# Designs tried in a protein design run: peptides against a protein of PDB entry 8RAJ. Part 7

Target 1, 54 residues: chain A of PDB entry 8RAJ
Amino acid sequence: LPAENEDPDKAVVDLHRSPPKTKDPDLTPSGIIAKVKAGDMTQETARELLLAMR

## One batch from the design tools (peptide; made by RFdiffusion4, then SolubleMPNN)

Design b1_p10_3_s2 (from b1_p10_3 with A7E D10E)
Fold by OpenDDE base, seed 2:
Structure b1_p10_3_s2 (fold): chain B 54 residues (1-54), chain A 10 residues (1-10)
Amino acid sequence: as target 1 above (54 residues)
Amino acid sequence: EAEAALEELE
């Protein structure tokens, strides 16, 4: 069984990186909330991201 | 969408 090596580099949303013009499902408001609920993102980081998307 | 997600984080 290939261990799905989710590259740990894909979990780090760089707040200083221009939001990718691609509809990355992980960078949608719903995707951010899903990461917080999974414990993969802090509430503070999610708040900063969502404020930048407003 | 982002505003509703901010409200869910409070």
Scores: peptide ipSAE 0.572, ipTM 0.909, DockQ to the pose 0.636
Fold by OpenDDE base, seed 4:
Structure b1_p10_3_s2 (fold): chain B 54 residues (1-54), chain A 10 residues (1-10)
Amino acid sequence: as target 1 above (54 residues)
Amino acid sequence: EAEAALEELE
């Protein structure tokens, strides 16, 4: 089975776009923390995202 | 909550 090429460009969250009110589990506070723990997001980017959700 | 997630990042 060809590995699903997860397009790395879809992981770039535009911080200047109003977060879509989509129930994207990856954009929940818990999903952000999970990405940082996985090494898929920097702590600084996670901090900026979480501050924008406050 | 985003606030509890900020505390987990410190």
Scores: peptide ipSAE 0.575, ipTM 0.910, DockQ to the pose 0.629
Fold by OpenDDE base, seed 1:
Structure b1_p10_3_s2 (fold): chain B 54 residues (1-54), chain A 10 residues (1-10)
Amino acid sequence: as target 1 above (54 residues)
Amino acid sequence: EAEAALEELE
């Protein structure tokens, strides 16, 4: 099985470094919530992202 | 929806 090397560093959305790509499935509202539940995103970063997508 | 996801975070 190819270990999909999900570089854990690419899963962290830095709002200050990259504008949200509307085509990234990880930046969907559901993808954001999934990252928060996994501990891969802070609740504050998720809130800022979701407010920018509203 | 972004709104429903905001409500789930609160």
Scores: peptide ipSAE 0.572, ipTM 0.909, DockQ to the pose 0.618
Fold by OpenDDE base, seed 3:
Structure b1_p10_3_s2 (fold): chain B 54 residues (1-54), chain A 10 residues (1-10)
Amino acid sequence: as target 1 above (54 residues)
Amino acid sequence: EAEAALEELE
């Protein structure tokens, strides 16, 4: 079975660019918290993302 | 939703 190479380059959210209206389920408030709990995101990066979504 | 997630991070 070919391992789906999830291209890690598509997950780099440029915090300095106003996000296009990406319906990325991974950039929901709950998705951000899940990444922090998994160790895939720092608490600081999560805080900056959530503040920009407020 | 974002405000409740910020409160869970603090």
Scores: peptide ipSAE 0.575, ipTM 0.910, DockQ to the pose 0.636

Design b1_p10_4_s2
Fold by OpenDDE base, seed 1:
Structure b1_p10_4_s2 (fold): chain B 54 residues (1-54), chain A 10 residues (1-10)
Amino acid sequence: as target 1 above (54 residues)
Amino acid sequence: EAEEALEELE
């Protein structure tokens, strides 16, 4: 089984470094909610991301 | 949608 090396450095969305490239499936509204539910994203970071996409 | 995702986050 290939260990999905989820590079933990790519899972952290730095809001200060670049506007979310709309091509990352993990940066879609549904992908953000999935990360929060998994415990991989804080609710506050998710809120800031979703507000920036609105 | 970002708005529906904000409502689910509350």
Scores: peptide ipSAE 0.567, ipTM 0.908, DockQ to the pose 0.607
Fold by OpenDDE base, seed 3:
Structure b1_p10_4_s2 (fold): chain B 54 residues (1-54), chain A 10 residues (1-10)
Amino acid sequence: as target 1 above (54 residues)
Amino acid sequence: EAEEALEELE
C-alpha cells in the first residue's frame, strides 16, 4: 500500500500573499487556536495571523 | 472572533 504522502507544502500559510477570499475553516480564529494546541502551528505565527484578521 | 482568540493565545 503506498503511504499517502500528505503533501507538507499545503500547510504553509504565506502571510505575504493577499488572503484568498476562501472561507478556509482551518484559517478561522478557532481553527488557528486549535492548530496551536495541537502543536501544528507556532504561537508567533498564530498571533500574526490573528492580528491580520482584526 | 479574532480578538478573543488573541486573548486566549497570551
Scores: peptide ipSAE 0.570, ipTM 0.909, DockQ to the pose 0.638
Fold by OpenDDE base, seed 5:
Structure b1_p10_4_s2 (fold): chain B 54 residues (1-54), chain A 10 residues (1-10)
Amino acid sequence: as target 1 above (54 residues)
Amino acid sequence: EAEEALEELE
């Protein structure tokens, strides 16, 4: 069976990590929504992130 | 904004 290529470049958004001082496009509200639409983030994780940014 | 993005998730 081919090992599921867990793409190591998928930045796991750690909810407990202080937001990087870098404009990570993946941590913007629009970047979060884009990840959900791509199937790269769950709706629940996106909701928790967005609530923490409110 | 985070609020508009929350509304898009519902």
Scores: peptide ipSAE 0.569, ipTM 0.909, DockQ to the pose 0.644
Fold by OpenDDE base, seed 4:
Structure b1_p10_4_s2 (fold): chain B 54 residues (1-54), chain A 10 residues (1-10)
Amino acid sequence: as target 1 above (54 residues)
Amino acid sequence: EAEEALEELE
């Protein structure tokens, strides 16, 4: 059985850190919406992230 | 854009 090491550390977006200039597909506006739709991110956390990217 | 994503989230 491959342990699904869902690395829980990949979900901790530090809202106080300047958005990484890294093209992380998971931190794009579309990637944030995809996480909310998957249930991997709360709507409130997504709103705060998107407001910080505006 | 972040604005379009905010509108989809509301």
Scores: peptide ipSAE 0.569, ipTM 0.908, DockQ to the pose 0.631

Design b1_p10_6_s1
Fold by OpenDDE base, seed 3:
Structure b1_p10_6_s1 (fold): chain B 54 residues (1-54), chain A 10 residues (1-10)
Amino acid sequence: as target 1 above (54 residues)
Amino acid sequence: DAEKALEELE
């Protein structure tokens, strides 16, 4: 069975990259909080993202 | 709302 190599590199939001003009549904305020609760994002990274959206 | 999400994160 081919192990689905989930590319771990696609989940890292580079805060220094120009915001993608695409509404990433995973980068909504609610999506960010859901990732923190799931353990997929640090509270610090979530805070920085949410402050940049304000 | 990003402000409400910040309050829930604290």
Scores: peptide ipSAE 0.576, ipTM 0.910, DockQ to the pose 0.638
Fold by OpenDDE base, seed 1:
Structure b1_p10_6_s1 (fold): chain B 54 residues (1-54), chain A 10 residues (1-10)
Amino acid sequence: as target 1 above (54 residues)
Amino acid sequence: DAEKALEELE
């Protein structure tokens, strides 16, 4: 049976988690927009993250 | 760029 690699490590970006000290590609502006488009992040959470990055 | 991403999110 092909194991459905549901990647369990789609880290839901919790705003209450310490800012990642690493270049998480999923926390780049482009990565945030990609998560919103995929339905993996809310527009509000994306807005708050992007506002904190400018 | 975060500003460009904010504009795309609107």
Scores: peptide ipSAE 0.573, ipTM 0.910, DockQ to the pose 0.605
Fold by OpenDDE base, seed 4:
Structure b1_p10_6_s1 (fold): chain B 54 residues (1-54), chain A 10 residues (1-10)
Amino acid sequence: as target 1 above (54 residues)
Amino acid sequence: DAEKALEELE
């Protein structure tokens, strides 16, 4: 069985790191909402990210 | 749109 090493470190969006490259589909508004729905992101972290993109 | 995504999140 391939260990789905979903590297848990890839899900940690550092809010203090460089603004998300607009090319990362996981950091688009829709990608953020998708992560929250999947349980991979907290609602609060998503709110902070979306407010910073406004 | 970030505003629309905020409205969906609330």
Scores: peptide ipSAE 0.574, ipTM 0.910, DockQ to the pose 0.625
Fold by OpenDDE base, seed 5:
Structure b1_p10_6_s1 (fold): chain B 54 residues (1-54), chain A 10 residues (1-10)
Amino acid sequence: as target 1 above (54 residues)
Amino acid sequence: DAEKALEELE
């Protein structure tokens, strides 16, 4: 059986969750771009996040 | 900066 490597450590950035008061590196503009480049975030999700931070 | 990151994403 293919082990569905649901990597449980993929912090699903819930767009509707209040930004955690923690400096989540994944919620910085640079962290978002890094996730897209790694294939861990879609370009569309990154665009929506970055627009919400503007 | 979010604006610069948007430009890099396009």
Scores: peptide ipSAE 0.576, ipTM 0.910, DockQ to the pose 0.642

Design b1_p10_7_s1
Fold by OpenDDE base, seed 4:
Structure b1_p10_7_s1 (fold): chain B 54 residues (1-54), chain A 10 residues (1-10)
Amino acid sequence: as target 1 above (54 residues)
Amino acid sequence: DAEEALEELE
């Protein structure tokens, strides 16, 4: 069985890092909402990210 | 967009 080493460090969105390149589907508004629904992101972190994209 | 996603998140 390939260990799905979903590297938990890849889920840490550094809010102080340069705005994610618009190429990461996981960092689109829809991708952020999908992470919250999956339990992979807090609602507060999602709110802060979306406010920074407005 | 980000505004629509904020409304869905609230």
Scores: peptide ipSAE 0.576, ipTM 0.910, DockQ to the pose 0.624
Fold by OpenDDE base, seed 3:
Structure b1_p10_7_s1 (fold): chain B 54 residues (1-54), chain A 10 residues (1-10)
Amino acid sequence: as target 1 above (54 residues)
Amino acid sequence: DAEEALEELE
């Protein structure tokens, strides 16, 4: 069975890149909090993202 | 919203 190599590189949100005009459902306020609770995002990165959405 | 999510994060 080929191990599905989940590309680990697709989960890094570059904060310095112009926000893609795509509503990424994973970058909603609730989606960010869910990633922090799962251990998939740091509290600091989540804070910076949420402040940029304000 | 982003404000409510910031309050939950603190």
Scores: peptide ipSAE 0.578, ipTM 0.911, DockQ to the pose 0.638
Fold by OpenDDE base, seed 5:
Structure b1_p10_7_s1 (fold): chain B 54 residues (1-54), chain A 10 residues (1-10)
Amino acid sequence: as target 1 above (54 residues)
Amino acid sequence: DAEEALEELE
């Protein structure tokens, strides 16, 4: 049986959710870049997030 | 910042 490693700890950054008032390290520019480098975020999703923060 | 991070992403 393929173990569906749905890693439940992948915080799906919902682009349509109001940014949590918590300093989510994943929602900082540096945190976004770190996720892309780790392969945990697509370059396109990172671009959309960063453009929304500009 | 977000602008520097966009440049790193290109």
Scores: peptide ipSAE 0.578, ipTM 0.910, DockQ to the pose 0.647
Fold by OpenDDE base, seed 1:
Structure b1_p10_7_s1 (fold): chain B 54 residues (1-54), chain A 10 residues (1-10)
Amino acid sequence: as target 1 above (54 residues)
Amino acid sequence: DAEEALEELE
C-alpha cells in the first residue's frame, strides 16, 4: 500500500523555526502562493515569509 | 521571486 503519508505537520510553516537550508518546494515563493490559493496558509503568514526571503 | 510573489499576494 503506498502510504500517502502527507505528513500534516509539514504543511504548517513555523515562522519561529530556522529558515530551511533545503530547497523545500513548499517554501519557494511559488509554493507559498500555491498554499495561500489552496487555503493552507494565511495571507499574513505568506507576506511575512516572502518579506524575509527578499 | 519573492518580490513578484508579494505583488501577486496584494
Scores: peptide ipSAE 0.577, ipTM 0.910, DockQ to the pose 0.608

Design b1_p10_8_s3
Fold by OpenDDE base, seed 3:
Structure b1_p10_8_s3 (fold): chain B 54 residues (1-54), chain A 10 residues (1-10)
Amino acid sequence: as target 1 above (54 residues)
Amino acid sequence: EAEEALEELE
C-alpha cells in the first residue's frame, strides 16, 4: 500500500500573499487556536495571523 | 472572533 504522502507544502500559510477570499475553516480564529494546541502551528505565527484578521 | 482568540493565545 503506498503511504499517502500528505503533501507538507499545503500547510504553509504565506502571510505575504493577499488572503484568498476562501472561507478556509482551518484559517478561522478557532481553527488557528486549535492548530496551536495541537502543536501544528507556532504561537508567533498564530498571533500574526490573528492580528491580520482584526 | 479574532480578538478573543488573541486573548486566549497570551
Scores: peptide ipSAE 0.570, ipTM 0.909, DockQ to the pose 0.676
Fold by OpenDDE base, seed 1:
Structure b1_p10_8_s3 (fold): chain B 54 residues (1-54), chain A 10 residues (1-10)
Amino acid sequence: as target 1 above (54 residues)
Amino acid sequence: EAEEALEELE
């Protein structure tokens, strides 16, 4: 089984470094909610991301 | 949608 090396450095969305490239499936509204539910994203970071996409 | 995702986050 290939260990999905989820590079933990790519899972952290730095809001200060670049506007979310709309091509990352993990940066879609549904992908953000999935990360929060998994415990991989804080609710506050998710809120800031979703507000920036609105 | 970002708005529906904000409502689910509350």
Scores: peptide ipSAE 0.567, ipTM 0.908, DockQ to the pose 0.646
Fold by OpenDDE base, seed 5:
Structure b1_p10_8_s3 (fold): chain B 54 residues (1-54), chain A 10 residues (1-10)
Amino acid sequence: as target 1 above (54 residues)
Amino acid sequence: EAEEALEELE
């Protein structure tokens, strides 16, 4: 069976990590929504992130 | 904004 290529470049958004001082496009509200639409983030994780940014 | 993005998730 081919090992599921867990793409190591998928930045796991750690909810407990202080937001990087870098404009990570993946941590913007629009970047979060884009990840959900791509199937790269769950709706629940996106909701928790967005609530923490409110 | 985070609020508009929350509304898009519902």
Scores: peptide ipSAE 0.569, ipTM 0.909, DockQ to the pose 0.683
Fold by OpenDDE base, seed 4:
Structure b1_p10_8_s3 (fold): chain B 54 residues (1-54), chain A 10 residues (1-10)
Amino acid sequence: as target 1 above (54 residues)
Amino acid sequence: EAEEALEELE
């Protein structure tokens, strides 16, 4: 059985850190919406992230 | 854009 090491550390977006200039597909506006739709991110956390990217 | 994503989230 491959342990699904869902690395829980990949979900901790530090809202106080300047958005990484890294093209992380998971931190794009579309990637944030995809996480909310998957249930991997709360709507409130997504709103705060998107407001910080505006 | 972040604005379009905010509108989809509301």
Scores: peptide ipSAE 0.569, ipTM 0.908, DockQ to the pose 0.669

Design b1_p10_8_s4 (from b1_p10_8 with E1D E4A)
Fold by OpenDDE base, seed 4:
Structure b1_p10_8_s4 (fold): chain B 54 residues (1-54), chain A 10 residues (1-10)
Amino acid sequence: as target 1 above (54 residues)
Amino acid sequence: DAEAALEELE
C-alpha cells in the first residue's frame, strides 16, 4: 500500500488577509481552541487570530 | 464566540 503522504496542508493562515468567511471548522473560535489543545497551534497565534475575529 | 474563546485561552 503506498503510504498516503497526507502532507497536512498546513493552512498558512495569513493574519494580514481579511479572514475569508470560510465555513472552515478549523478557523472557528472553537476550532482554534481545539488546535491549541492538540498542540497544532501556539497560544500566541490563537490569541492573534481570536483578537482579529473580535 | 471569539471573546469566550479568548477567556478560555488565558
Scores: peptide ipSAE 0.578, ipTM 0.911, DockQ to the pose 0.664
Fold by OpenDDE base, seed 3:
Structure b1_p10_8_s4 (fold): chain B 54 residues (1-54), chain A 10 residues (1-10)
Amino acid sequence: as target 1 above (54 residues)
Amino acid sequence: DAEAALEELE
């Protein structure tokens, strides 16, 4: 059975780059909280992202 | 809202 290639294009959020004005639904406050709850993001990284969006 | 999301993480 061909292994489902997990798409390696999980957008690495570069915290040191000014976020492009991309309406990335995954970078909304609710999307960040959903990633933390799923275990896909650390609470620390989520806090830094949310502070930068304030 | 980013502020409300911070309060949910604390």
Scores: peptide ipSAE 0.578, ipTM 0.911, DockQ to the pose 0.680
Fold by OpenDDE base, seed 2:
Structure b1_p10_8_s4 (fold): chain B 54 residues (1-54), chain A 10 residues (1-10)
Amino acid sequence: as target 1 above (54 residues)
Amino acid sequence: DAEAALEELE
């Protein structure tokens, strides 16, 4: 069985770096909410990210 | 939208 390479590039979103204009679906408002719902992101971190995108 | 996503987190 091919081990699903869980790509360990969980992109550590550096909150201090201006969000790269990369169309990363994981860094969209909807992608952030999806990570919170999955338990992969805290609500507090999501709030800080979303405030920085405003 | 980031504002709509903030409202979903409240």
Scores: peptide ipSAE 0.577, ipTM 0.910, DockQ to the pose 0.660
Fold by OpenDDE base, seed 5:
Order: structure tokens, then C-alpha cells, then sequence
Structure b1_p10_8_s4 (fold): chain B 54 residues (1-54), chain A 10 residues (1-10)
């Protein structure tokens, strides 16, 4: 039965792309922290994102 | 908020 191809490209937040006007839960401060805790984001990338949201 | 999330990363 087909393995769900969770396309790994959908998890990559492009830091240089204008934030989508969509409330992506993954781009919220809490969503960023959740990704770091899951191992899906580095602490450095999370820090850069959060600093840009400040 | 973003500030509280930065403190959680430290």
C-alpha cells in the first residue's frame, strides 16, 4: 500500500520568501517552537524567524 | 509571542 509521500519540501520555510498572507500555523511562534521540538527545524533557523517576527 | 519563544530556545 503506497507510503504517504509526505513531500519533505512542504516543511522547508523559505526565510527569504515574503511571509504568505495565510495564517500558516507553522509560521507562528508556537508553530516554530513545535518544529524545533519535533526536530523538523534547527534552533538557529527558528531564532532567525522569531527575530524577524519581533 | 516571538519574544517568549526566543526565551524558550535559550
Amino acid sequence: as target 1 above (54 residues)
Amino acid sequence: DAEAALEELE
Scores: peptide ipSAE 0.579, ipTM 0.911, DockQ to the pose 0.674

## One batch from the design tools (peptide; made by RFdiffusion4, then SolubleMPNN)

Design b1_p11_1_s1 (from b1_p11_1, 4 letters changed)
Fold by OpenDDE base, seed 5:
Structure b1_p11_1_s1 (fold): chain B 54 residues (1-54), chain A 11 residues (1-11)
Amino acid sequence: as target 1 above (54 residues)
Amino acid sequence: DVEAEIERLLE
């Protein structure tokens, strides 16, 4: 059985990845908040991202 | 509470 490792291409916002030049809605404060609420981002990662935007 | 944590991060 092919394990469809559908690695859900969840846009893992990695702080070390060059910010996508595209206005990734996931990189907005609201998008970050939404990801944390969805369990797709840790609070720590969200904190680091929000602080970097500040 | 995820909401409370988000609020704290936005302050």
Scores: peptide ipSAE 0.574, ipTM 0.896, DockQ to the pose 0.143
Fold by OpenDDE base, seed 1:
Structure b1_p11_1_s1 (fold): chain B 54 residues (1-54), chain A 11 residues (1-11)
Amino acid sequence: as target 1 above (54 residues)
Amino acid sequence: DVEAEIERLLE
């Protein structure tokens, strides 16, 4: 089985970490959706992030 | 559907 290259440098969006002041496209609603679609984020984490952005 | 659920959260 190809080892899933879990790129360890994919910044796990820590919900407890202040959103980076940088407009990280990965932290936009669209970026969150993209991560879920890619299997890089759980729905639960996405939900929590999206709710925190409202 | 993941997409539909996320869409509902964005409404």
Scores: peptide ipSAE 0.575, ipTM 0.896, DockQ to the pose 0.185; fails the geometry check
Fold by OpenDDE base, seed 4:
Structure b1_p11_1_s1 (fold): chain B 54 residues (1-54), chain A 11 residues (1-11)
Amino acid sequence: as target 1 above (54 residues)
Amino acid sequence: DVEAEIERLLE
């Protein structure tokens, strides 16, 4: 089975990336909250993302 | 609580 090398770099939400036309579930408010709870995102990054979505 | 903090930011 090819190890799906999930490139850990693809999980970095680039604030400068044009909002993906695809509803990335990781960019929803609920997805952001879930990442922070999982320890995969800092509260500061979550704050910046949530403010940009307001 | 991370959840409470996010809720406050959305307010």
Scores: peptide ipSAE 0.576, ipTM 0.897, DockQ to the pose 0.218
Fold by OpenDDE base, seed 3:
Structure b1_p11_1_s1 (fold): chain B 54 residues (1-54), chain A 11 residues (1-11)
Amino acid sequence: as target 1 above (54 residues)
Amino acid sequence: DVEAEIERLLE
């Protein structure tokens, strides 16, 4: 089975990088929840992001 | 339960 080339350029959401001015749908509360459910984000990172949006 | 944990994080 060909190894799915996990594109290593999945932009690690660097919390220290200026938020992209584009509405990244992945930075909505629902998008954050979806990433945690998918295993693409830790619960701790999700907590920090959700608190910063409050 | 990941869902219950997310709900607690949103409180």
Scores: peptide ipSAE 0.575, ipTM 0.897, DockQ to the pose 0.141

Design b1_p11_1_s2 (from b1_p11_1, 3 letters changed)
Fold by OpenDDE base, seed 2:
Structure b1_p11_1_s2 (fold): chain B 54 residues (1-54), chain A 11 residues (1-11)
Amino acid sequence: as target 1 above (54 residues)
Amino acid sequence: KTEEEIEKLLE
């Protein structure tokens, strides 16, 4: 089985992609906030994700 | 802390 090297740096949270059925730690409220602080996510994208989780 | 940061993003 080819190890799909999911490059963790390419976890572009596609808002239009069905939420991965995997507990992606990057899609938790804390993970979203961490990405915003790192500059890896816009505040607008984070707002939309957090609203969809509420 | 995380809740306050979420609230600020939801303003």
Scores: peptide ipSAE 0.345, ipTM 0.837, DockQ to the pose 0.745
Fold by OpenDDE base, seed 1:
Structure b1_p11_1_s2 (fold): chain B 54 residues (1-54), chain A 11 residues (1-11)
Amino acid sequence: as target 1 above (54 residues)
Amino acid sequence: KTEEEIEKLLE
């Protein structure tokens, strides 16, 4: 099974970085929720991201 | 479902 080397450093969404204009599926509201459910993101970080997207 | 889950995170 190819372990998808998700570089853990790429998962750190810098809240001070302008939201990438790229349709990164990980930065969609659904992608953020999926990361929280997986335990890969804190609820606080998800809240801040979702508020910034609103 | 997704909207309800977002709303719950924003509480």
Scores: peptide ipSAE 0.347, ipTM 0.836, DockQ to the pose 0.733
Fold by OpenDDE base, seed 5:
Structure b1_p11_1_s2 (fold): chain B 54 residues (1-54), chain A 11 residues (1-11)
Amino acid sequence: as target 1 above (54 residues)
Amino acid sequence: KTEEEIEKLLE
């Protein structure tokens, strides 16, 4: 059985999606920075998110 | 620390 690579549910932060009322730790400024450092988010996407939170 | 990292991403 091929291990279905369950693509880890990369919370695709869609900027056009209503901000989830869920305290997604990944959508905090610290969570965004952590994703960029991990290579899971581009600096451009992180910049747009951080600007939208300011 | 987090603020400096945010500023660097906003630069």
Scores: peptide ipSAE 0.348, ipTM 0.838, DockQ to the pose 0.729
Fold by OpenDDE base, seed 4:
Structure b1_p11_1_s2 (fold): chain B 54 residues (1-54), chain A 11 residues (1-11)
Amino acid sequence: as target 1 above (54 residues)
Amino acid sequence: KTEEEIEKLLE
């Protein structure tokens, strides 16, 4: 079976796109903090995302 | 705890 190319670019949160529908558990405030702690997101990107959610 | 962690990222 062809490995579904999980396009790694789909994990890039476009900050210029309308705030992603809050249905992605990875884009909740808690999910963002978890990614920063895991080293999967920069603190700066997390700051920008959290500010956009305010 | 999570709120305090958010505040720290927003400083």
Scores: peptide ipSAE 0.346, ipTM 0.836, DockQ to the pose 0.765

Design b1_p11_1_s3 (from b1_p11_1, 5 letters changed)
Fold by OpenDDE base, seed 2:
Structure b1_p11_1_s3 (fold): chain B 54 residues (1-54), chain A 11 residues (1-11)
Amino acid sequence: as target 1 above (54 residues)
Amino acid sequence: DVDEEIDRLLE
């Protein structure tokens, strides 16, 4: 049986990774907030991303 | 609160 596609697209929003093309729902303000609430992003990283989107 | 901090950044 082919191993379940664990979608490796846990988009680790690396601040040093070129902002993924604006189609990543994970880079919307709502997506950033959702990642922080899930424990997948630090508050500091979320702050830096939101400031860069401004 | 994380929500209050995010709200301040989005204003």
Scores: peptide ipSAE 0.517, ipTM 0.880, DockQ to the pose 0.198
Fold by OpenDDE base, seed 5:
Structure b1_p11_1_s3 (fold): chain B 54 residues (1-54), chain A 11 residues (1-11)
Amino acid sequence: as target 1 above (54 residues)
Amino acid sequence: DVDEEIDRLLE
């Protein structure tokens, strides 16, 4: 079975994970939007993140 | 439409 190369550089935005102390560009509103556009984030997760940032 | 999806998330 080809190992699904889960690209380890895809910052999985987990709301239950302690906020990364680093300004993860993927946690900005623009980064969240970009992930949704790329299909790398669900709309539900994006909504929860955007609401938490408001 | 991804733009419509984003607009819904930002509304």
Scores: peptide ipSAE 0.515, ipTM 0.877, DockQ to the pose 0.143
Fold by OpenDDE base, seed 1:
Structure b1_p11_1_s3 (fold): chain B 54 residues (1-54), chain A 11 residues (1-11)
Amino acid sequence: as target 1 above (54 residues)
Amino acid sequence: DVDEEIDRLLE
């Protein structure tokens, strides 16, 4: 089975980190949703991010 | 459900 290289350097979306100037697909609403679904992000963190982007 | 909660936030 190919070990999915979980890149351990998956950018922890720090709410206190300045939003990347680049359209980081991981910081889009869809990217946040995908991380929650994957278990890579808590619902609370996702909520805070989505609210901050609104 | 995670999906329902996210959908409500995006509405």
Scores: peptide ipSAE 0.516, ipTM 0.878, DockQ to the pose 0.181
Fold by OpenDDE base, seed 4:
Structure b1_p11_1_s3 (fold): chain B 54 residues (1-54), chain A 11 residues (1-11)
Amino acid sequence: as target 1 above (54 residues)
Amino acid sequence: DVDEEIDRLLE
């Protein structure tokens, strides 16, 4: 089976999407910070996510 | 700094 091209756009956390019922490790505070440090997330998006988790 | 920004958000 061809490897399903993991659409890199699915890694974009949609702030308007209901938080996945699954603890996506990428949606933890530590996961958010790690994405910003990696350059995979803007600080603004991280801010909005962290505020939504508060 | 990302760490300073997070600290400000958690305050």
Scores: peptide ipSAE 0.516, ipTM 0.880, DockQ to the pose 0.233

